# Designs tried in a protein design run: peptides against a protein of PDB entry 4U39. Part 15

Target 1, 302 residues: chain A of PDB entry 4U39
Amino acid sequence: SIKVIGVGGGGNNAVNRMIENEVQGVEYIAVNTDAQALNLSKAEVKMQIGAKLTRGLGAGANPEVGKKAAEESKEQIEEALKGADMVFVTAGMGGGTGTGAAPVIAQIAKDLGALTVGVVTRPFTFEGRKRQLQAAGGISAMKEAVDTLIVIPNDRILEIVDKNTPMLEAFREADNVLRQGVQGISDLIATPGLINLDFADVKTIMSNKGSALMGIGIATGENRAAEAAKKAISSPLLEAAIDGAQGVLMNITGGTNLSLYEVQEAADIVASASDQDVNMIFGSVINENLKDEIVVTVIATG

## One batch from the design tools (peptide; aimed at target 1 Q264 A267 V285 I286)

Design b1_p11_8_s3 (made by RFdiffusion4, then SolubleMPNN; from b1_p11_8, 8 letters changed)
Fold by OpenDDE base, seed 4:
Structure b1_p11_8_s3 (fold): chain B 302 residues (1-302), chain A 11 residues (1-11)
Amino acid sequence: as target 1 above (302 residues)
Amino acid sequence: AAQPSVFLLLK
């Protein structure tokens, strides 16, 4: 089974976005120290952590409170994650609950033998230096606790969105990018396509790989596969070029008109931009909601 | 619209 655990406010917003976008084949768990915020989750499983410590009033933007809250609730977290083959831990780093609890939850998932993937955001620079410093500490702790850590630099979202985009929409886009990170991997396992990957293939590429970057490319029209692949490998979300990656996981999502030729064309572009010794796996996903769009998700590991 | 994603795992 695949479980997605949203940790704190940002993680729970991302989980809500996943549910709203009908991400299939995953179980959703919402975790928070704030009981009122947790009640707004759309997840089937809702877990309040640190009830004794916080009394449901949240972590006060303190990562140490988030950490202690997860430690207090360890047994409940273990029970909720038990039997998962894969666990996605999603959080907005820089806050109290997400920053502190996500590494603890990730370690619990890993200790249970699940393939543990962190999908987290760095705060925007405008959120202030304190959040950036807290996020850096949380990201370091996540890197030790997961098999793969996808870090989304929120400041790079500002390169994708209109300059007039309201701050609240920039946060919604961060939640959407978190969704895309989870879905881009989960769909390879849970959603049939022209080329299916098994969990063992994904596990081989993602186990004990450390940090990962995500690029996304979307295109339409006759050259949509090539354009989507080119956009993915040059995505603003990539803090580095893909040529330094030791592993690449590629998702090519299209509508019912997706051809094997388009899949191969996109894969060849990503392979050509990667190191020759890269371990690349690619899958294709059919999404009936896509018309003429091709979605290329490349997960470069290493 | 489904969005393609590229993930880079950096060691």
Scores: peptide ipSAE 0.112, ipTM 0.755, DockQ to the pose 0.050; fails the geometry check
OpenDDE base, seeds 1, 2, 3, 5: peptide ipSAE 0.078, 0.090, 0.068, 0.072; ipTM 0.711, 0.728, 0.686, 0.708; seeds 1, 2, 3, 5 fail the geometry check

Design b1_p11_8_s4 (made by RFdiffusion4, then SolubleMPNN; from b1_p11_8, 8 letters changed)
Fold by OpenDDE base, seed 3:
Structure b1_p11_8_s4 (fold): chain B 302 residues (1-302), chain A 11 residues (1-11)
Amino acid sequence: as target 1 above (302 residues)
Amino acid sequence: SAKPSVELYLK
């Protein structure tokens, strides 16, 4: 089974976005120290952590409170994650609950023997230096607690959105990128396509790999496969080129008109941009909601 | 759809 656990406000917003986009084949868990915020979650499983510590009032943007809240609720987290083959831990780093609790939750998942993948954001620079410093500490703790950590630099989202994009929409885009990161991997396992991967294939690329980068490309038209692949490998979300990655996981998602030729064309472009010795695994997914669009997601590990 | 408030990212 695949479980997605959203931790804190940003993580819970990402989980809500996943549910709204009908990401299939996963169980959703919302975790928060704020009981009011938790009640707004669309997740089937809602877990308040640190009820004694916080009294449901949240972590006050303090990562140490988030950490202690997860530690207080360890047994509840263990029970919720038990039997998962794969656990996605998603959070917005820089806050109290997400930053502090996500590494603890990730460690619990890993200790249970699940393939543990972190999908987290760095805060925007405009959120201030304190949040950046808190996020750095949380990311460092996540690296030790996961098999693979995908870090999304929110400032790079500003490169792909209009300059007039309201701050609220920039956060929504961050939630969407978190969704794309989780879905880009989970769909390879849970959703049938032209080329299906098993959990073992994904595990070979993601087990004990540490930091990972994600690129996303979307295109339409006659050359949509090639354009989507080129956009993915040149994505602003990739803080480095995919050349030098030891492993690449690629998802090619399209509508019912997705052809094997388009899949191969996209795969060849990503392979050509990767090292010759790269372990590349690619799958295709059919999403009927993508009528004319192709979405290429690349996860570079190692 | 409840618009996620920016405040949710603070926690």
Scores: peptide ipSAE 0.007, ipTM 0.434, DockQ to the pose 0.018
OpenDDE base, seeds 1, 2, 4, 5: peptide ipSAE 0.007, 0.006, 0.000, 0.005; ipTM 0.491, 0.440, 0.359, 0.481

## One batch from the design tools (peptide; aimed at target 1 N257 L260 F282)

Design b1_p12_1 (made by RFdiffusion4)
Pose (drawn by RFdiffusion4):
Structure b1_p12_1 (pose): chain A 294 residues (1-190, 197-206, 209-302), chain P 12 residues (1-12)
Amino acid sequence: SIKVIGVGGGGNNAVNRMIENEVQGVEYIAVNTDAQALNLSKAEVKMQIGAKLTRGLGAGANPEVGKKAAEESKEQIEEALKGADMVFVTAGMGGGTGTGAAPVIAQIAKDLGALTVGVVTRPFTFEGRKRQLQAAGGISAMKEAVDTLIVIPNDRILEIVDKNTPMLEAFREADNVLRQGVQGISDLIALDFADVKTIMKGSALMGIGIATGENRAAEAAKKAISSPLLEAAIDGAQGVLMNITGGTNLSLYEVQEAADIVASASDQDVNMIFGSVINENLKDEIVVTVIATG
Amino acid sequence: TLATTSVTVTKA
């Protein structure tokens, strides 16, 4: 019983993307103050929060509103979250609802005893000061409210995509990366949570590599461990979760070769949760998701 | 040899 909660617009897209990618084994909850944006969620459960406060008009990039909105819906949320063994709280930070509400929601989930993993994006630098400041204040709050907070620096999306990809695609990739963050774990729970719990505090950074071809598992792993999303050296990690995903042509040679690359770059006595998952919708593509905690 | 979906846990 793992629930992925998209909070605000940032999470709304990630949840959509996850659903779009048919990420299995999770119950999705899209939570928004913005009734219009919420009605775009492909989530079966659409929770409008702050209905009294925002009247479906959203938080206006005011985290305080997203927070008061979440506090207002404190009871509606717990009801939706009860029974969750694990809650992914996925949101965009810098907003109102995502920045405000996610900590409230993730804290509720944490109090509910669920393994609360918040997976959020820090706004692109270009989103400006308000976005940066609010997320920073927000990311700070997400840390206090989750067991593990995987923070995806959107600015690093721009190093990854072609220098000329339009902004719209840059935001879109942030959504995918958020989805890639949650799927990278949720695919490994579809197992004693104390395992993953022992891996889940402090902040967490993740990396992704995608490759195709003859030497792809290594290409993917190398890209994953060196990825711009992954800002710090992995040898600094106390725990590392590794997810390898490929087509039905995923061989153990490829799997371990990528594991060896991720492992050698991690500390030797590191705790590790490693999985490889077959995605029939993949052909020659292989995706390594690496999440380091410490 | 082909891989299957699996998860492993390694501890210190």

Design b1_p12_1_s1 (made by RFdiffusion4, then SolubleMPNN; from b1_p12_1, 7 letters changed)
Fold by OpenDDE base, seed 4:
Order: structure tokens, then C-alpha cells, then sequence
Structure b1_p12_1_s1 (fold): chain B 302 residues (1-302), chain A 12 residues (1-12)
């Protein structure tokens, strides 16, 4: 089974976005120290952590409170994650609950023997230096606790969206990019396509790989496969070129008109931009909602 | 009695 655990405010907003976009084949768990925020979760499983420590009033933007809250609730987290083959831990780094609790939750998932993937955001520069410093500590702790850590640099989202995008919409786009990172991997396992991957293929690319980067490309029209692949490998979300990666996981998602030729064309473009010795695997997914769109997601590991 | 974290399994 695949479990997605949203940790704190940003992680829970991302989980809500996944549910709203009907991401299939996954169980959703919402975790928070704020009981009022947790009540707004759309997840089937809701877990309040640190009830003694915080009394449901949240972590006060303190990562040490988030950490202690997860430690207080360890047994309940273990019970909720038990029997998962794969666990996605999603959070916004720089806050209290997400930054402190996500590494503890990830370690619990890893200790249970699940393939543990972190999908986390770095805060925007406008959130201030304190959040950036807290996020750096949380990201370091996540790297030790996961098999793969996808880090989304929120400032790079501002290169994809309009410069006049309101702050609240920039946060919604961060939640959407977290969704795309989880869905781009979970769909390869849970959703049939033209080329299916098994869980063992994904495990080979993602097990004990440390930090990863994600690129996304979307295109339409006659050259949509090539354009989507080129956009994915040149994505602003890639803080480094993919040619330095030890492993590449690629998802090619299209509508019912997705051809095997388009899948191969996209794969060849990503392979040509990667190191010759890279372990690249690719899968395809059919999503009827995309119609004429192709979405290429690239996860570069190592 | 350890205050059990409220795991609400909202079954549909």
C-alpha cells in the first residue's frame, strides 16, 4: 500500500490538493499539532500529535515543539503507517510542526521498512530568514530519515507563475507542486499506462538515494511530447542540471491519445540530457482529464 | 493513562 502523510499546515494543504485532484491508489493521513487546522483536512485519517505538549494549539512556529509532538505520538504514528510499502512524507519546511515532526515521522516509516520519500518545500525568501534557517535544519534532518528527499525551492515557483501572483496563490502553487511530486511517482505504481513500472523498479531508483530534484513540463499540440520533456529538463524547479544525477525516474502522463512514439520521444530527450551511465527508468500514465496535454515529471536522484 | 492522540478514522 502507498500512504501519503501531510505534516503541519503546508503538508495538510498539499494533501487536500491531492484529494481535490483525485490522486488515486493512495491512503491519505493528515498530521498536525493544531486541532482546528486538522479539522479542515479532507484526509480519511486525521491525527493530532503532541496533544499533551500543545493542547491542540499548534507548535508556535518552533521546530523543537513539532519534533517533541511527533515523539509524544510515536506509537500512534507507527500504527497509522503499519503495513505501508511506500510512505510519502509531505511538509512545508520552515514552520513548527512540518519542520520538526516530518523527520520523526519519516524515520518511523523507514524503521517500519517502507520506502520513505520526503516531498518538501523550502520557504519563499519573503517568509524571512528565520524560516529559511529552520527549513535548512529540517531538510538536513529529513535527509537522514528518508530514502529520497525531493526538495521544492518555492522561490523557483515564482519563475513559473506571473510576477503579479498574490502571496496566497504562490502558496497554492507550492501545494500544487507538492501534489505533482507525489502524483508523478504514485501514479507510476498505482495507475496503468502504456509502460508500467513495478514497485521494485521505483524502489531501485529511490532507495537510499538522499536528495532529489524535480522537473515538470506540460505541453499540447503535435510536438507536445518533445516540448513537455524539454520543459521538464529545463524546469526552474531543477536547482541543478540532470546530467549530474545517478538515477532518473521519469513519468510521461497523457490522455487516451498518448502514443508509444510520444513516450519514446520524451524518454529519448531526457536520456540525451542525462549522464550516459545514469540509471534511468520511465513509466507512462493515462489520465483522461489531460485530453491533449502531456505532463512530463522528472525526478533526478543522487 | 497516556492521553491517546485522537486518531479519527473517519470511515465513510
Amino acid sequence: as target 1 above (302 residues)
Amino acid sequence: MLAKSQVQVIKP
Scores: peptide ipSAE 0.013, ipTM 0.480, DockQ to the pose 0.014
OpenDDE base, seeds 1, 2, 3, 5: peptide ipSAE 0.007, 0.005, 0.006, 0.005; ipTM 0.415, 0.389, 0.390, 0.391; seeds 1, 2 fail the geometry check

Design b1_p12_1_s2 (made by RFdiffusion4, then SolubleMPNN; from b1_p12_1, 7 letters changed)
Fold by OpenDDE base, seed 4:
Structure b1_p12_1_s2 (fold): chain B 302 residues (1-302), chain A 12 residues (1-12)
Amino acid sequence: as target 1 above (302 residues)
Amino acid sequence: MLAKSQVQVFKP
């Protein structure tokens, strides 16, 4: 089974976005120290952590409170994650609950033998230096606790949205990019396509790989596969080029009109931009909602 | 027995 655990405010907003976009084949768990915020979760499973420590009043933007809250609730987290083959831990880094609890939850998932993937955001620069420093500590702790850590630099989201985008919409786009990171992997396992991957294929690319980068490209028209692939490998979300990656996981998602030629064309572009000795795997997914769109998601590991 | 109060499973 695949479980997605949203940790704290940003992680729970991302989980809500996944549910709203009908991401299939996953179980959703919402975790928070704030009981009022947790009540707004759309997840089937809602878990309040650190009830004794916080009394449901949240972590006060303190990562040490988030950490201790997850430690207090360890047995409950273990029971909620038990029997998962794969666990996505999603959070906004820089806050209290997400930054502190996500590494503890990830370690619990890993200790249970699940393939543990972190999908986390770095805060926007406008959230201030304190959040950036807290996020750096949380990301460092996540690296030790996961098999793969996808880090989304929120400041790079500002390069793909309108310059006049309100702060609230920039956060919604961060939630959407977290969704795309989870869905881009989960769909390869859970959703049939023209080229299916199994869980063992994904496990080979993602086990003990440390940091990963994600690129996304979307295109329409006659050259949509090539354009989507080129956008994915040049994505602002890639803090580095995909050259130097030891592993590449690629998702080519299209509508019912997606051809094997388009899948191959997209794969060849990503392969040509990658190292010669890269371990590349790719899957295709059919999503009837995309109509004429192709979405290419690239995850570079190593 | 997990204390019922901290894990709400909302079955539809």
Scores: peptide ipSAE 0.013, ipTM 0.433, DockQ to the pose 0.015
OpenDDE base, seeds 1, 2, 3, 5: peptide ipSAE 0.000, 0.011, 0.009, 0.011; ipTM 0.369, 0.417, 0.375, 0.422

Design b1_p12_1_s3 (made by RFdiffusion4, then SolubleMPNN; from b1_p12_1, 6 letters changed)
Fold by OpenDDE base, seed 1:
Structure b1_p12_1_s3 (fold): chain B 302 residues (1-302), chain A 12 residues (1-12)
Amino acid sequence: as target 1 above (302 residues)
Amino acid sequence: MLAESSVEVIKP
């Protein structure tokens, strides 16, 4: 089974966005120290952590409180994650609960033998230096606790959105990018396409790889496959080029009109931008909601 | 009553 665990406010917002977009074949778990915020989760499983420590009042933006809250609730986290083959741990780094609890939860998943993937955001620069420093510590701890850690730099979202985008919409876009990172991987396993991957294929690319980068491209029209692939490999979300990656996981998602030619064209573009010795795997997914759109997701590992 | 950490399964 595939489980997605949202940790703290940002992780729970991302999980809500995944549920609203009907991401298939995954079980959702919401984790928080704030009981009022947790009640707003759309997840089927809601877990309050650190109830003795926090009394449901949240972590007070302190990562050490988030860490201790997850440690207090270890047995319940183990029970909720038991039998998962794959666990996504999603969080907004820089806060209290997400920054402190996500590494503990990731380690629990890894110790249970699940393929453990972190999908996390760095805070925007405007959230202040304290959040950036807390996020750096949380990301370092996540890197030790996961098989693969996808880090989304929120400041790069500002390069994709309009300059007049309200602050609230920039956070919604961060939640959407977290969704795209989880869905781009989970759909390769859970959702049929023209080229299907199994869990063993994904595990080969993602097991014990450490840091990963994600690129996303979306396009429509006659050259949509090539345009989506070019946008993915040149994505502002890629802090480095995909040249030098040891592994590449590619998802090519389209509507019912997606052709094998378009899949091959997109794969060839990503391969041409990668090293000759890269371990590249690609799958295709059919999503009826995309109509005329193609979405290319690239995960570069190593 | 110490608020115990609860796992709530919301059935649809």
Scores: peptide ipSAE 0.018, ipTM 0.519, DockQ to the pose 0.014
OpenDDE base, seeds 2, 3, 4, 5: peptide ipSAE 0.018, 0.016, 0.014, 0.000; ipTM 0.519, 0.504, 0.490, 0.340

Design b1_p12_1_s4 (made by RFdiffusion4, then SolubleMPNN; from b1_p12_1, 7 letters changed)
Fold by OpenDDE base, seed 2:
Structure b1_p12_1_s4 (fold): chain B 302 residues (1-302), chain A 12 residues (1-12)
Amino acid sequence: as target 1 above (302 residues)
Amino acid sequence: MLAKSQVVVIKP
């Protein structure tokens, strides 16, 4: 089974976005120290952590409170994660609950023998230096606790959105990018396409790889596959080029009109931008909601 | 009786 755990406000917003986009074949778990925020989750499983420590009032933007809250609730987290083959831990780093609890939850998942993937955001620079420093500590702790950690630099989202984009929409786009990171992997296992991957393929690319980068490309029209692939490998979300990666996981998602030629064209572009010795795997997914769009997601590990 | 962290399984 695949489980997605949203941790704190940003992680729970991302989980809500996944549910709203009908991401299939995954179990959703919402985790928070704030009981009021947790009630707004669309997840089937809702877990309040640190009920004694916080009394449901949240972590007060303190990562140490988030950490202790997850430690207090360890047995309940273990029970909720039991029997998962794969666990996604999603969070916005820089806050209290997400930053502190996500590494503890990830370690619990890993200790249970699940393939543990972190999908987390760095805060925007405008959220201030304190959040950036807290996020750096949380990301460091996540690296030790996961098999793969996808880090989304929120400041790079500002390069893909209009300059007039309201701050609230920039946060919604961060939630959407977190969704794309989880869905781009989970769909390869859970959703039939033209080329299916199994869990063993994904496990080979993602086990004990440390940090990963994600690129996303979306295009329409006659050259949509090539354009989407080029956008993915040149994505502002990539803090480095995909050259030098030890592994590449690619998802090519399209509507019912997605051709094997388009899948191959996109794969060839990503392969040509990768090292010759890279372990590259790719899958395709059919999503009827995309109509004429192709979405290419690239995850570079190592 | 110390309040256990509530796991609320909301069945669909």
Scores: peptide ipSAE 0.029, ipTM 0.543, DockQ to the pose 0.014
OpenDDE base, seeds 1, 3, 4, 5: peptide ipSAE 0.000, 0.024, 0.024, 0.000; ipTM 0.329, 0.522, 0.521, 0.393

Design b1_p12_2 (made by RFdiffusion4)
Pose (drawn by RFdiffusion4):
Structure b1_p12_2 (pose): chain A 294 residues (1-190, 197-206, 209-302), chain P 12 residues (1-12)
Amino acid sequence: SIKVIGVGGGGNNAVNRMIENEVQGVEYIAVNTDAQALNLSKAEVKMQIGAKLTRGLGAGANPEVGKKAAEESKEQIEEALKGADMVFVTAGMGGGTGTGAAPVIAQIAKDLGALTVGVVTRPFTFEGRKRQLQAAGGISAMKEAVDTLIVIPNDRILEIVDKNTPMLEAFREADNVLRQGVQGISDLIALDFADVKTIMKGSALMGIGIATGENRAAEAAKKAISSPLLEAAIDGAQGVLMNITGGTNLSLYEVQEAADIVASASDQDVNMIFGSVINENLKDEIVVTVIATG
Amino acid sequence: SSVVSLLENNLP
């Protein structure tokens, strides 16, 4: 019983993307103050929060509103989250609802005893001061409210995509990366949570590599451990979760080769949760998701 | 070191 909660617009898209990618084994909850944007969620559960406060008009990039909105819906949320063994709280930070509400929701999930992993994007630098400041204040709050907070620096999306990809695609990739963050773990729980719990405090950074071809597992792993999403050296990590995903042509040669690359770059006595998952919808593509905690 | 390995039915 793992629940992925998209909070606000940032999470709404990630949840959509996860659903679009048919990420299995999770119950999705899209939570928004913005009734219009929420009705776009492909989530079976759409939770409008702050209905009294925002009247479906959203938080206006006011985290305080997203918070008060979440606090208003404190009871509705717990109801939706009860029975969750694990709750992914996925949101965009810098907003109102995502920045405000996610900590409230993730804290509720944490109090409910669920393994609360918040997976959020820090706004692109270009989103400006307000977005940056609010997320910083927000990311700070997400850390106090989750067991593990995987923070995806959107600015790093721009290093990854072609220099000329339009902004719309840059935001879209942030959504996918958020999805890639949650799927990178949720695919490994579809197992004693104390395992993953021992891997889940402090902040967390993740990396992703995608490659195709003859030498792809290594190409993917190398790209994953060196990825711009992954801002710090992995040898600094106390715990590392590795996810290897490929087609039905995923060999153990490829799997371990990538594991060896991720392992050698990690500390030797590192705790590790490692999985490889076969995605039939993949052909020659292989995706290494690496999440380091410490 | 501790590794929780969660490998699927990959090719040998």

Design b1_p12_2_s1 (made by RFdiffusion4, then SolubleMPNN; from b1_p12_2, 7 letters changed)
Fold by OpenDDE base, seed 5:
Structure b1_p12_2_s1 (fold): chain B 302 residues (1-302), chain A 12 residues (1-12)
Amino acid sequence: as target 1 above (302 residues)
Amino acid sequence: AKVTELLSDLLP
């Protein structure tokens, strides 16, 4: 089974966005130290952690409280994760709960033998230096606790949205990018397409790879596959070029009109931007909700 | 070339 765990406010918002977009083949778990925020989760499984420590009042933006809250609730987390083949741990780094608890939860998943993938955000620069420093510590702890850690730099979201985009919409876009990172991988396993991957293929690319970068491209029209692939490899979310990656996981999602030629064209573009010795795996997904759109998601590991 | 080899391994 595939489980997605949203940890803290940002992780729970991302999980809500996944549920709203009907991401299939995954089980959702919401984790928080704030009981009121947790009640707003759409996840079937809601877990309050650190109930004794925090009394449901949250972590006070302190990662050490988030860590201790997950440690207090270890047995509950283990039971919720038991039997998962793959676990996505999603969080907004820089806060108390997400920053502190996500590494603990990830380690629990890994110790249970699940392929453990972190999908996390760095805070926006406008959230302040304290959050950025806390996020750096949380990301470092996540890297040790996961097989692969996808880090989304929120400041790069400001390059793909309108300059007049309200702060609240920038956070919603961060939640959407977290959704795209999880869905871009989970759909390769759970959703039929023209080219299906098994869990073993994904495990080969993602096991013990450390940090990863994600690029996303969306396009429509006659050259949509090539345009989507070019946008994915040049995505502002990629803090570095795909050149030098040891592994590349590619998802090519389209509607019912997605052709094998379009899949090949997109894959050839990504392969041409990657090292000759890269271990590249690609899958295709059919999403009937996509009209004339192609979505290319690229995850570069190593 | 690369994609064709990958496709040959992934297609039944």
Scores: peptide ipSAE 0.015, ipTM 0.479, DockQ to the pose 0.159
OpenDDE base, seeds 1, 2, 3, 4: peptide ipSAE 0.006, 0.005, 0.007, 0.005; ipTM 0.450, 0.455, 0.456, 0.335; seed 4 fails the geometry check

Design b1_p12_2_s2 (made by RFdiffusion4, then SolubleMPNN; from b1_p12_2, 8 letters changed)
Fold by OpenDDE base, seed 1:
Structure b1_p12_2_s2 (fold): chain B 302 residues (1-302), chain A 12 residues (1-12)
Amino acid sequence: as target 1 above (302 residues)
Amino acid sequence: ARIVALLDDLLK
């Protein structure tokens, strides 16, 4: 089974976005120290952590409170994650609960023998230096606790969206990019396409790989496959080129009109941008909600 | 190389 655990405010907003976009084949768990915020989650499983420590009043933007809250609730987290083959841990780094609790939850998942993937955001620079420093500490702790850590730099979202985009819409786009990172992997296992992957294929690319970068490309029209692939490998979300990656996981998602030729064209573009010795795995997904769009997701590991 | 081979096998 695949479980997605949203940790703190940002992680739970991302989980809500995943549920709203009908991401299939995954179980959703919402975790928070704030009981009022947790009640607004759309997840089937809602877990309040650190009830004794915080009394449901949240972590006060302190990562040490988030950490201790997860440690207090360890047995409850273990029971919720039990029997998962794969666990996604999603959080917005820089806050109290997400930054402190996500590494603890990830370690619990890894200790249970699940393939543990972190999908997290760095805060925007405008959120201030304190959040950036807290996020750096949380990301460092996540690297030790996961098999793969996808880090989304929120400042790079500002290169994808219009300059006049309201701050609230920039946060919604961060939630959407977290969704795309989880869905880009989970759909390869859970959603049939033209080329299916199994869990063992994904595990070979993601097991004990450390940091990962994600690129996303979306296009329409006659050259949509090539355009989507080119956008993915040149994505502002890629803090480095994919040519240095030891592993590449590629998702090619299209509507019912997705052709094998389009899949080949997209895969060849990503392969040409990668090292010759790269371990590349690619899958295709059919999403009926994509009419004329192709979405290419590239995850570079190592 | 391996991707091209897999695609060639699927297109046959």
Scores: peptide ipSAE 0.008, ipTM 0.494, DockQ to the pose 0.190
OpenDDE base, seeds 2, 3, 4, 5: peptide ipSAE 0.007, 0.006, 0.006, 0.006; ipTM 0.384, 0.366, 0.370, 0.365

Design b1_p12_2_s3 (made by RFdiffusion4, then SolubleMPNN; from b1_p12_2, 6 letters changed)
Fold by OpenDDE base, seed 1:
Structure b1_p12_2_s3 (fold): chain B 302 residues (1-302), chain A 12 residues (1-12)
Amino acid sequence: as target 1 above (302 residues)
Amino acid sequence: MKVVELLDDVLP
């Protein structure tokens, strides 16, 4: 089974966005120290952590409180994650609960033998230096606790949205990019397409790889496959080029009109931008909601 | 590049 665990406010907003976009074949778990915020989650499973420590009043933007809250609730987290083959841990780094609890939850998932993937955001620079420093500590702790850690730099979202985009919409786009990172992997396993991947293939690319970068490309029209692939490998979300990656996981998602030729064209573009010795796997997914769009997701590991 | 199971039933 695949489980997605949203940790703290940012992680739970991302989980809500995943549920609203009907991401299939995954179980959703919402975790928070704030009981009022947790009640707003759309997840089927809702877990309050650190009830004794915080009394449901949240972590006060302190990562050490988030950490201790997850440690207090370890047995409950273990029971909720039990029997998962794969666990996604999603959080907005820089806060109290997400930054402190996500590494503890990830370690619990890994100790249970699940393939553990972190999908986390760096805060925007405008959120201030304190959040950036807290996020750096949380990301460092996540690297030790996961098989693969996808880090989304929120400042790079400002390069893909309109300059007049309201701050609230920039946060919604961060939640959407977290959704795309989880869905780009989970759909390869859970959603049939033209070319399916098994869990063993994904596990081979993602096990004990450490940091990963994600690129996303979306296009329409006659050259949509090539355009989507080019946008993915040149994505502002990539802090580095993919040519140095040891592994590449590629998702090519389209509507019912997705052709095998378009899948091959997109795969060849990503392969040509990668090292010759790269372990590349790719899958295709059919999503009827995309109609004429192609979405290419590239995850570079190593 | 690894190609895995083709779903012939989904090909247009």
Scores: peptide ipSAE 0.000, ipTM 0.384, DockQ to the pose 0.317
OpenDDE base, seeds 2, 3, 4, 5: peptide ipSAE 0.000, 0.000, 0.000, 0.000; ipTM 0.372, 0.338, 0.380, 0.391

